# Peptides against a protein of PDB entry 3QIS, part 58

Target 1, 334 residues: chain A of PDB entry 3QIS
Amino acid sequence: PSLELSRREFVFENVKFRQLQKEKFQISNNGQVPCHFSFIPKLNDSQYCKPWLRAEPFEGYLEPNETVDISLDVYVSKDSVTILNSGEDKIEDILVLHLDRGKDYFLTISGNYLPSCFGTSLEALCRMKRPIREVPVTKLIDLEEDSFLEKEKSLLQMVPLDEGASERPLQVPKEIWLLVDHLFKYACHQEDLFQTPGMQEELQQIIDCLDTSIPETIPGSNHSVAEALLIFLEALPEPVICYELYQRCLDSAYDPRICRQVISQLPRCHRNVFRYLMAFLRELLKFSEYNSVNANMIATLFTSLLLRPPPNLMARQTPSDRQRAIQFLLGFLL

## One batch from the design tools (peptide; made by RFdiffusion4, then SolubleMPNN)

Design b1_p11_7_s3 (from b1_p11_7, 3 letters changed)
Fold by OpenDDE base, seed 3:
Structure b1_p11_7_s3 (fold): chain B 334 residues (1-334), chain A 11 residues (1-11)
Amino acid sequence: as target 1 above (334 residues)
Amino acid sequence: MTSEELLQEAV
């Protein structure tokens, strides 16, 4: 069996968070026998491609002289955004198109990723006074490393913020401030806020806006801005409530005094973001007659974003754990 | 209340 491929090299320029890119190629059976093709893992890989890449179809049969179009889909989700932002991963891969009882065909995937404030740590964003696209990649790496070290120092309660660091970090990420400020100004009376989905095109515009600028006004509907806040919180490499405090939040869920003590132990950036979000959401609840928002709905929605189980506990989350997590947040909304 | 005031009450 043999295949002819229309292309073997693919370049995905300017790959962005949540922006699907597609490149197509054709495979043709130029042999005299039917053939089965499949994308196969490389040696020591578990998957035929990186998490941000997909082939469609990834396998199939071709009759003699049959041709099939294969789509190579590049999509950076919340699961890949952090490692691409840090430069730990890149838009580079090699696909192995295997022909049963035939030859392997290698496809080269290359390109570039444009960093996003989505999937960047709260600590790094608090140090980032400019849009992420203005920050050199080398400086992004340094900011993430410094952020990790300061998070550890803050958890250890050991070092007062050295007043000698020439640039004081922001109290909260500017991106969170911009999203919350917009919602606070314009969305308090928005019917079905956080219940109506945003528009995908508007979400992309909001993401691009936050990555590239410090806008006076966020583009899009209040629903799109609200969903962008949810996406931002979901995409955080570490949730607003750090994984280390997850169990303590559940254990304290019915004691509001202990809940406040647990929150006081968060790293400064995480603590500030949590308190700021809770303050905003309490203000939003004053307008429940207009926005149809209630404390139970908010607590249920934001619990999955702010108080995520550690990856090792995700598969074990009970309905009781979910209810405790909701109750924990309710103690800050009421 | 401004968002700045809301932030200052929170942090």
Scores: peptide ipSAE 0.428, ipTM 0.948, DockQ to the pose 0.975
Fold by OpenDDE base, seed 5:
Structure b1_p11_7_s3 (fold): chain B 334 residues (1-334), chain A 11 residues (1-11)
Amino acid sequence: as target 1 above (334 residues)
Amino acid sequence: MTSEELLQEAV
């Protein structure tokens, strides 16, 4: 069997979080026999491609002189955004198109990624006083290393030594402040807030705005700004309530005094973000007659974002654990 | 109440 490929090199320029890019090529059976093609893993890989890449179709049959179009889709989700922001991974891959009883064909994927405040740690963002696109990649690495060390010191209850001439971290990320300030000013009377989805085009504009600027006003509808806050919280590498405290939150869910004590043990930036979000959501609940928002809806929605099970426990989450997690959050909304 | 006041009460 034999294939002809119209292209073997693909470049994806200016890849961004949640922005789909597509490149297409053709494969043709220039042999005399039917053939089966498939994308196959390399020797050390479990998958035929990186998590941000997909081929469609990834397998198929071709009759003699048949041609099929293959789409290469690049999409950076919450699962790939953090490792791309840090530069641990890059927009580079090699695909192996295997022909059954035939030759392997190699495809080269390359490009560049544009960093996002989405998928960046709360600790790094608290140290980042400028938009992420203004921060040199070398400085992003340093901020992430310093972020990790600060989280460890906070967990060990180490008193910060006299912070020398280093710029004091922000109390909360500027991106969270901008989103919450907008919602607090303009969305408290918005009917169906957090229930109506935003527009995808407006969400992309909000992400680009937060990555590139410190705006006076966030673009888009109140629904799009509200959904952007949810996407931001979902994309965090470490949730607002750190994984180390997850089980203690469930165990304390019916004791409001213990719940407050557990939150006091969060790293400073995580604790500040949690308290700020709870203060905002309590204010939003005062306008329930206008916005149709209630404590049970808000607790159910935000619990999955703020109090995520650790990756090793995700497959074991019970309905009882979910109800305890909701009850934990309700104790801060009421 | 401003969002700044809300932040100052929370932190």
Scores: peptide ipSAE 0.447, ipTM 0.950, DockQ to the pose 0.956
Fold by OpenDDE base, seed 1:
Structure b1_p11_7_s3 (fold): chain B 334 residues (1-334), chain A 11 residues (1-11)
Amino acid sequence: as target 1 above (334 residues)
Amino acid sequence: MTSEELLQEAV
C-alpha cells in the first residue's frame, strides 16, 4: 500500500491559550489495494501527538483512488498552557502516519506560542509588573524558577523574606486585581453572575487584553469577565490553595479558627489572592437580591477552582471530601 | 469601598 499526501509540513503561527487553529491536508490511496492508515506513537511515546495537537480522523480505511481530508487541530488548554508559557514545551511535533503493511509518513508540526498570564504561577505574576507579552521568554523562565524557590522557602521557613533592594512583589497579580476590580465596580448588580456563560469571542479578547496591556477597563460583558476569572483560577499551575494544604483544609473544614490558621501558612501571594477573592465574594453576597449569588453556589463553584485535590488524589475524591471542601470555603464567605 | 480598600483589608 502507498499514500500521497498533499502536505507534510504544518506551521501554526501565533498560537494562543484557548484559541483553536486548524490546518488541513489530503491523503490519497495511490495504490491498487485498500489500506488502513493510523497516527501512531513514536518510540517511547504513549500518544501519537502532544496534548495540544489532534488529528481528525486519526485513523481510517481508504479504497484504491480514495481521498480523505485530515484536520490538524492545535488547541492549548489548561493542561498545556504552563509548559508552553515557560518554554519547556514548544509548538513542535512529528506525527507518524502509519500504513498497515506499508510505510511510515512523517508530518512536521512547527510554530510559535505566545505566552499568557493564564497558566502562569501566582508567584511569577506577583513579580511581573508589565504585561506578559512585554516580558522576554528568558525572564519568564527566571521568574518561574525564582517563584518556585520562594514558594519552597515560604513553606519551610516562617521567616519573613528579608526584602533586600529587589523590587517588592505585587500583593496580588495585576491580572487578578484587574478582573476583581472590574467585577466589583460593574458586576455587583449583574443578574446571574457566575451562572451565565461568557461569550467565547469576549473571553479571547479579555485574555489578549490581560496578556498585552494594563487596561483601565476590561472589554466584554460582566459574564465574560466573571468567566475569565474562573478560567484564570482553573489554569493556575498551582491552585490558590496549594496542594500541600489540601488535606489540612478538609480536616479543618468545621473549625473556622483552624481554617484561618491553614490559610495563614500559604505562600504570601497565594494567601493574599485567597483573602482578596474571599473579601470580593463577601461583597457580592451583599447584593444577592440583584445578582442571584448565594454562599452555597459560590462555595460550590469556587471550591473546584481554589481547593483542587492533588493530582495523586483526583481519582479518589469522595462526596464527603467535596462537602468538607465546600464547608471550608463557606467559613470564609459567611 | 474600592477594590483597593478590599485588597488592603484582605492582606
Scores: peptide ipSAE 0.457, ipTM 0.953, DockQ to the pose 0.974
Fold by OpenDDE base, seed 2:
Structure b1_p11_7_s3 (fold): chain B 334 residues (1-334), chain A 11 residues (1-11)
Amino acid sequence: as target 1 above (334 residues)
Amino acid sequence: MTSEELLQEAV
């Protein structure tokens, strides 16, 4: 069997978080026998492609002189955004299109990724006074390394921040401040806030706006801005409540005094973000007659975002653990 | 209350 491919080199320019890109090519059976094609893993790989890439179809049959269109879809989700932001991964791959009893055809995937404040650590973002797209990639790496070291020092209750050499970090990421400021100003009376989904186009505009600028006003509906805040919190590599404190939050869920003590042990940026979000949400709850928002709904929604189980425990979370996690947040909303 | 005031009360 043999194939003719219309293209073998694919370039995905300016790949962004949550923005789907598609490149199409044709494969034609130029042989005289039916062939089965499939994308196969390279040697030592478990998957035929990186997590941000997909081929559709990834396998199929071609009769002699038959042609099929294959779509190469690039989509950076929350699962790939952090490693792309750090430059640990890149928009580069090699796909192996295999023919049963035939040849391998290599496809080269290349491109560039544009960093996002989504999927960046709270520690790094507190050090970014400018939009992430204005920050050189080399400096992003340095900020992540410094952020890791400062997190570890904070957890160890060791030496005060050496105030001497680096610019004082922000109290909270400017991106969180901008989202919450908008919601606080314009969305407190918004009916069904956090219950109505945003528009996908508006979400992309909000993400691009936060990545590239410090806007006076966030574009889009209050629902899109509210959903952008949820997406931001979900995309955090380390949740607002660090994984190390997860179990202690559950254990303390019915003791408000211990709950506050657990939160006080968070790294400064995480603690500030948590307290700021809780203050905002308590303010939002004062307008429940207008926005139809209640403490149980908010606690349920934000618990999955702020108080995530460590990845190794995710599949084992009991209904009791979920209820304790909700109860923990309720103690800050009431 | 501004968002700045809300932040300063929280942190």
Scores: peptide ipSAE 0.436, ipTM 0.949, DockQ to the pose 0.950

Design b1_p11_8_s1 (from b1_p11_8, 5 letters changed)
Fold by OpenDDE base, seed 1:
Order: structure tokens, then C-alpha cells, then sequence
Structure b1_p11_8_s1 (fold): chain B 334 residues (1-334), chain A 11 residues (1-11)
């Protein structure tokens, strides 16, 4: 069997978080026999491609002289955004198109990723006074490393931050501040806030706006701005409540005093963001007659974002654990 | 402290 490929090199320029890009190519059976094609893992890989890449179709049959279009889809989700922001991963891959009883065909995927404040750590963002797209990639790496070290120091109750000449970190990320400020000013009376989905185009505009600027006003509907906050919280590499405190939150869920003590043990940035969000959500609940927002709905929604189980426990989360997690958050909303 | 004052305190 033999295939002819219309293209073997693919470049995905300016890949962004949640923005789908597609490149297409054709494969033709230029042989005399039917053939089966499939994308196969390379040696030591579990998957035929990186998580941000997909081929469609990834397998199929071709009769002699048959041609099929294959789409290469690049999409950076919350699962890939952090590693791409840090430069740990890149928009580079090699696909192996295998022909049954034939040869392998190699496809080269390349491109560039544009960093996002979505999927960046709270610690790193608290050190970013400028939009992430204005920050040199080298400095992003340094900020992430420094953020990790400062998180560890804070957990160890080590020495107060030397008030040395380094610019003081923000109390909360400017991106969270902007989203919450907008929602407070414009969305408190919005019917079905956090219950109505935003528009995908508006969400992309909001993401791009936060990545590239410090706007006076966030573009899009209140629903899109609200959903952007949810997406931001979901995309955090570590949830607002650090994984290390997850079980303690569940164990304390029915003791509001212990719950507050657990939160006090969060790293400074995480603790500030948590308190800030809880204050906002309590304010939003005062407008429940207008926005249809209630404490149970908010607790249920935000618990999955703020109090995520550690990756090793995700598969083991019980309905009881979920209820405890909701109860923990309710103690800060009421 | 109003929520607005709190918001500004985090700026």
C-alpha cells in the first residue's frame, strides 16, 4: 500500500487559549490495493499526539484512488494552558501516519503559543503588574519559579518577605480584580448571572483583553464576564484553595471557626483571592431578587472551581465529599 | 468597610 500526502508540514501561528485552529491536508491512496491508515503513538508515547492536538479522522480505509481530507485541530484547553504558558511544552509535535502493511509518514507540527493569564498561577499573576503579553517569556519562567519558592516559604512559615527593593506583589491578580470590579459595577442586577452562558466570541475577546491590556471596561455581556471569571478559576494550575488543604476543608466543613483557620493557612495570594471572591459573592447575594443568585447555587458552582480534589483523589470523590466541600464554602457565603 | 472600599483595598 502507498499514500500520497498533500502536505506534511503544518504551522500554527499565534495559538491562544481556547481558540481553535485547523489545518487540513489530503491523503490519497496511490496504490493498487485498499489500505488502512491510522495515527499511531511514537515510541514511549501513550497517545498519537499532544493533548492540544487532534487529527480527524485519526484512522480510516481508502480504496485505490480514494482521497480523504484530514483536519489537524489545535485547541489549548485548561489541561494544556499552564504547561504552554510556562514554556514547558510548545506548539511542536510529530505525527506518525501509519499505513497497515506499509510505511510510516511523518507530519511535522510547529507554531507558537501566546501566553495567557488564564492558566497562570495566582502567585505569578500577583507579581505581574503588566499584561502577560507584555512580559518577556524569560521573565514568565522566572516569575513561576519565584512563585513556587515563595509559596513554599509561606507554607513553611519562614521569614517575613524581606521588604527589600523588589516591587511588592499585588494583593490579588489584576485580572481577577478587573473581572470582579466589572461584575460588581455592572452585573449585580443581571438576571440569571452565573446561570446563563456567555458568548464564545465575547469570552475570547475578554481573554484577549486581559492578556494584552489593563482595560477600563471589560468587553462583552455580563454573562460573558461572569463566565470568564469561572473559566479563569477553572484554568488555575492550582485552585484558589490549595490542594494541600483540600481534606482539611472537608473535615472542617461543619465548623465555621475551623474553616476560617484553614483558610488562614493558605499562601498569601490564594488567601487574598479567596477572601476577595467571598466578599464579592456575599455582596452579589444581596441582589438575589434581581440576579436570581442564591447561596446554594453559588456554593455549588464555585466549590468545583475553588475547592478541587487533588489529582490523585479526583477519581475517588464521593457525593459526601462534594457535599462537605459545598458546606465549607456555604460557611463563607452566609 | 463597604464592598467598594474593600475592592479598592485590593487594587
Amino acid sequence: as target 1 above (334 residues)
Amino acid sequence: MSFAELLESYR
Scores: peptide ipSAE 0.250, ipTM 0.896, DockQ to the pose 0.859
Fold by OpenDDE base, seed 2:
Structure b1_p11_8_s1 (fold): chain B 334 residues (1-334), chain A 11 residues (1-11)
Amino acid sequence: as target 1 above (334 residues)
Amino acid sequence: MSFAELLESYR
């Protein structure tokens, strides 16, 4: 068996969070016998490609002189965004197209990723006074490392941040401030807020806007701005309520005094973001007659975003744990 | 403090 490939090199320029890119190529059976093709894992890999890449179809049969189009799809989800923002992973891969009883054909995937404020830590974003696209990638790595070290220090010792000449971190990320300020100004009377999906094109515009600028006004509908806030919170590498406090939140869910004590133990940026969001959501609930938003809906929606189980406990989350998590958040909304 | 004043305090 033998194949002819129309291309073997693929370049994905300016890959962005949640923006699908596609490159196509053709494979042709230039042999005299039917053949089966498949993409196969490299040595020591469990998958034939990285999580942000897929081939469609990834396997198939070709009759003699038959041709099939294969799509290579690059899509950076919430599951890949953080490792690409940090430069731990890159838009580079090698695909192995295997022909049964034939040869292996190697495809080279390359490109560049454009960092996003989505999937970046709250700690790093509080240190970024400029849009993330204005920050050199080397400085992003340093900011993430410094943010991790300061988080660890803040958990171990209330060492007062030495008043050294380092620029004071923001109280909250500018991106969260911009989203919430917009929603407060323009969306409090929006019917079905957080219940109606945004437009995908508008979501991309909002992401690009927050990554590249400090706008006076966020583009898109109130629904798209609201969904962008949800996507932002979902994409955080660590939820607003740190994983270390998850169980304590569940255990305290029916004691409002203990709940507030647990929140007081969050790192400064996480605590500020939590209090800021709860203040906004309580304000939004005052307009329930106009926006159809109620405390149970908001608590159910935001609990999955703000109070995520640690990765080791995700598979064990009970309906009781979910109800406790919702009850914990309700104590801040009412 | 109004909610607007609170928002501005986080700026």
Scores: peptide ipSAE 0.236, ipTM 0.892, DockQ to the pose 0.811
Fold by OpenDDE base, seed 5:
Structure b1_p11_8_s1 (fold): chain B 334 residues (1-334), chain A 11 residues (1-11)
Amino acid sequence: as target 1 above (334 residues)
Amino acid sequence: MSFAELLESYR
């Protein structure tokens, strides 16, 4: 069996969070026998590609002289955004197109990623006074390392070492401040807020706006700005309620005093973001006659974003655990 | 403190 490939090198320029890019190529059976093709893992890999890449179709059959189009899709989700923001991973891969009883064909994937405030830690964002696209990549790495060390020191209740002239961190990320300030000013009377989806084009504009500027006003509808806040919270590498406190939140769900004590043990930035969001959501609930928002809907929606099970427990989350998590959040909304 | 004043305190 033999294949002819129309292209073997692919470049994906200016890859962004949640922005799909596609490149296509053709494969043709230039042999005299039917052939089966498949993308196969490289040595030591479990998958044929990185999580941000997909081939469609990834396998198939070709008759003699048959041609098929293959799409290479690049999409950075919440699962890849953090490692791309830090530069730990890059838009580089090699695909192996295997022909049954035939040769391997190598495809080279390359490109560049543009960092996003989405998928960046709350600790790093609190140290970031400028838009992320203005921050040198070297400084982003330093900010993530310093943020990890500060989180650990905060959890250990270690006294802050001397006030060296390091700029004081923000109380909350400017991106969260901008989203919530906009929603408070313009969306309190918005019918079906957090229930109606935003527009994909507007979501991309909001992400690009927050990554590149400090706007006076966020572009797009109130629904798109509301969904952008949900996407931001979902994309956090560490949820607003740190994984270390997850079980304690469930255990305390019916004791409002213990719930407040658990929140007081969060790292400063996480605790500030939590209190800030709860204050906003309680304010939004005062306008329920206009915005159709109720405490049960909000608690159900935000619990999955703010109080995520640790990765090792995700497969074991019971309906009872979900109900306790919702009850924990309800104690801050009522 | 109004909610608006609270929001500004986090700026």
Scores: peptide ipSAE 0.239, ipTM 0.893, DockQ to the pose 0.773
Fold by OpenDDE base, seed 3:
Structure b1_p11_8_s1 (fold): chain B 334 residues (1-334), chain A 11 residues (1-11)
Amino acid sequence: as target 1 above (334 residues)
Amino acid sequence: MSFAELLESYR
């Protein structure tokens, strides 16, 4: 069996978070026998491609002289955004198109990723006074490393940060400030806020706006701005309530005094963001007659974003654990 | 402090 491929090199320029790109090519059976094709893992890989890449179809049969179109889809989700932002991963891959009882055909995937404030740590964003697209990639790496080291130091040493050296970090990321300021100014009376989905085109405009500028006003509907806040919180590599405090939040869920003590142990930026969001959500609940938002709905929605189970416990989360997590957050909304 | 003043205090 043999195949002819219309193209073997693919370049995905300016790949962005949540923006689908597609490249197509054709494969033709130029042999005299039916053949089965499949994309196969490389020797050390479990998957035929990186998490941000997909081939469709990834397998099939071709009769002699039959041709099929294959789509290569590049999509950066929350699962790939952090490693691409840090430069740990890149828009580079090699696909192996295997022909049963035939040859392997290699496809080269290349391109560039444009960093996003989505999927960047709260610590790095608090040090980032300019839009992420204005920050050199080398400095992004340094900011993530420094953010990790300061988080570890703050957890290990209750030593007051020596006031002396670098520019003081922001109290909260400017991106969260912009989203919440917009929602407070324009969305408090928005019917079905956080219940109606945003528009995908508007979400992309909001993400691009936050990555490239410090706008006076965020573009899009109130629903799109509200969903952008949810997407931002979901994409955080470390949730607003750090994984280390997850179990303590569950254990304290029915004691409001202990809940406040647990929150006081968060890293400074995480603690500030948590308090800021809780203050906003309590303000939003005062307008429940207009926006149809209630404490149980908000607690249920935001608990999955703010108080995520650690990856090692995710498969073991009980309905009781979920209810305790919701109850923990309710103690800050009521 | 109003919520608006609180928001501005985080600016």
Scores: peptide ipSAE 0.236, ipTM 0.894, DockQ to the pose 0.786

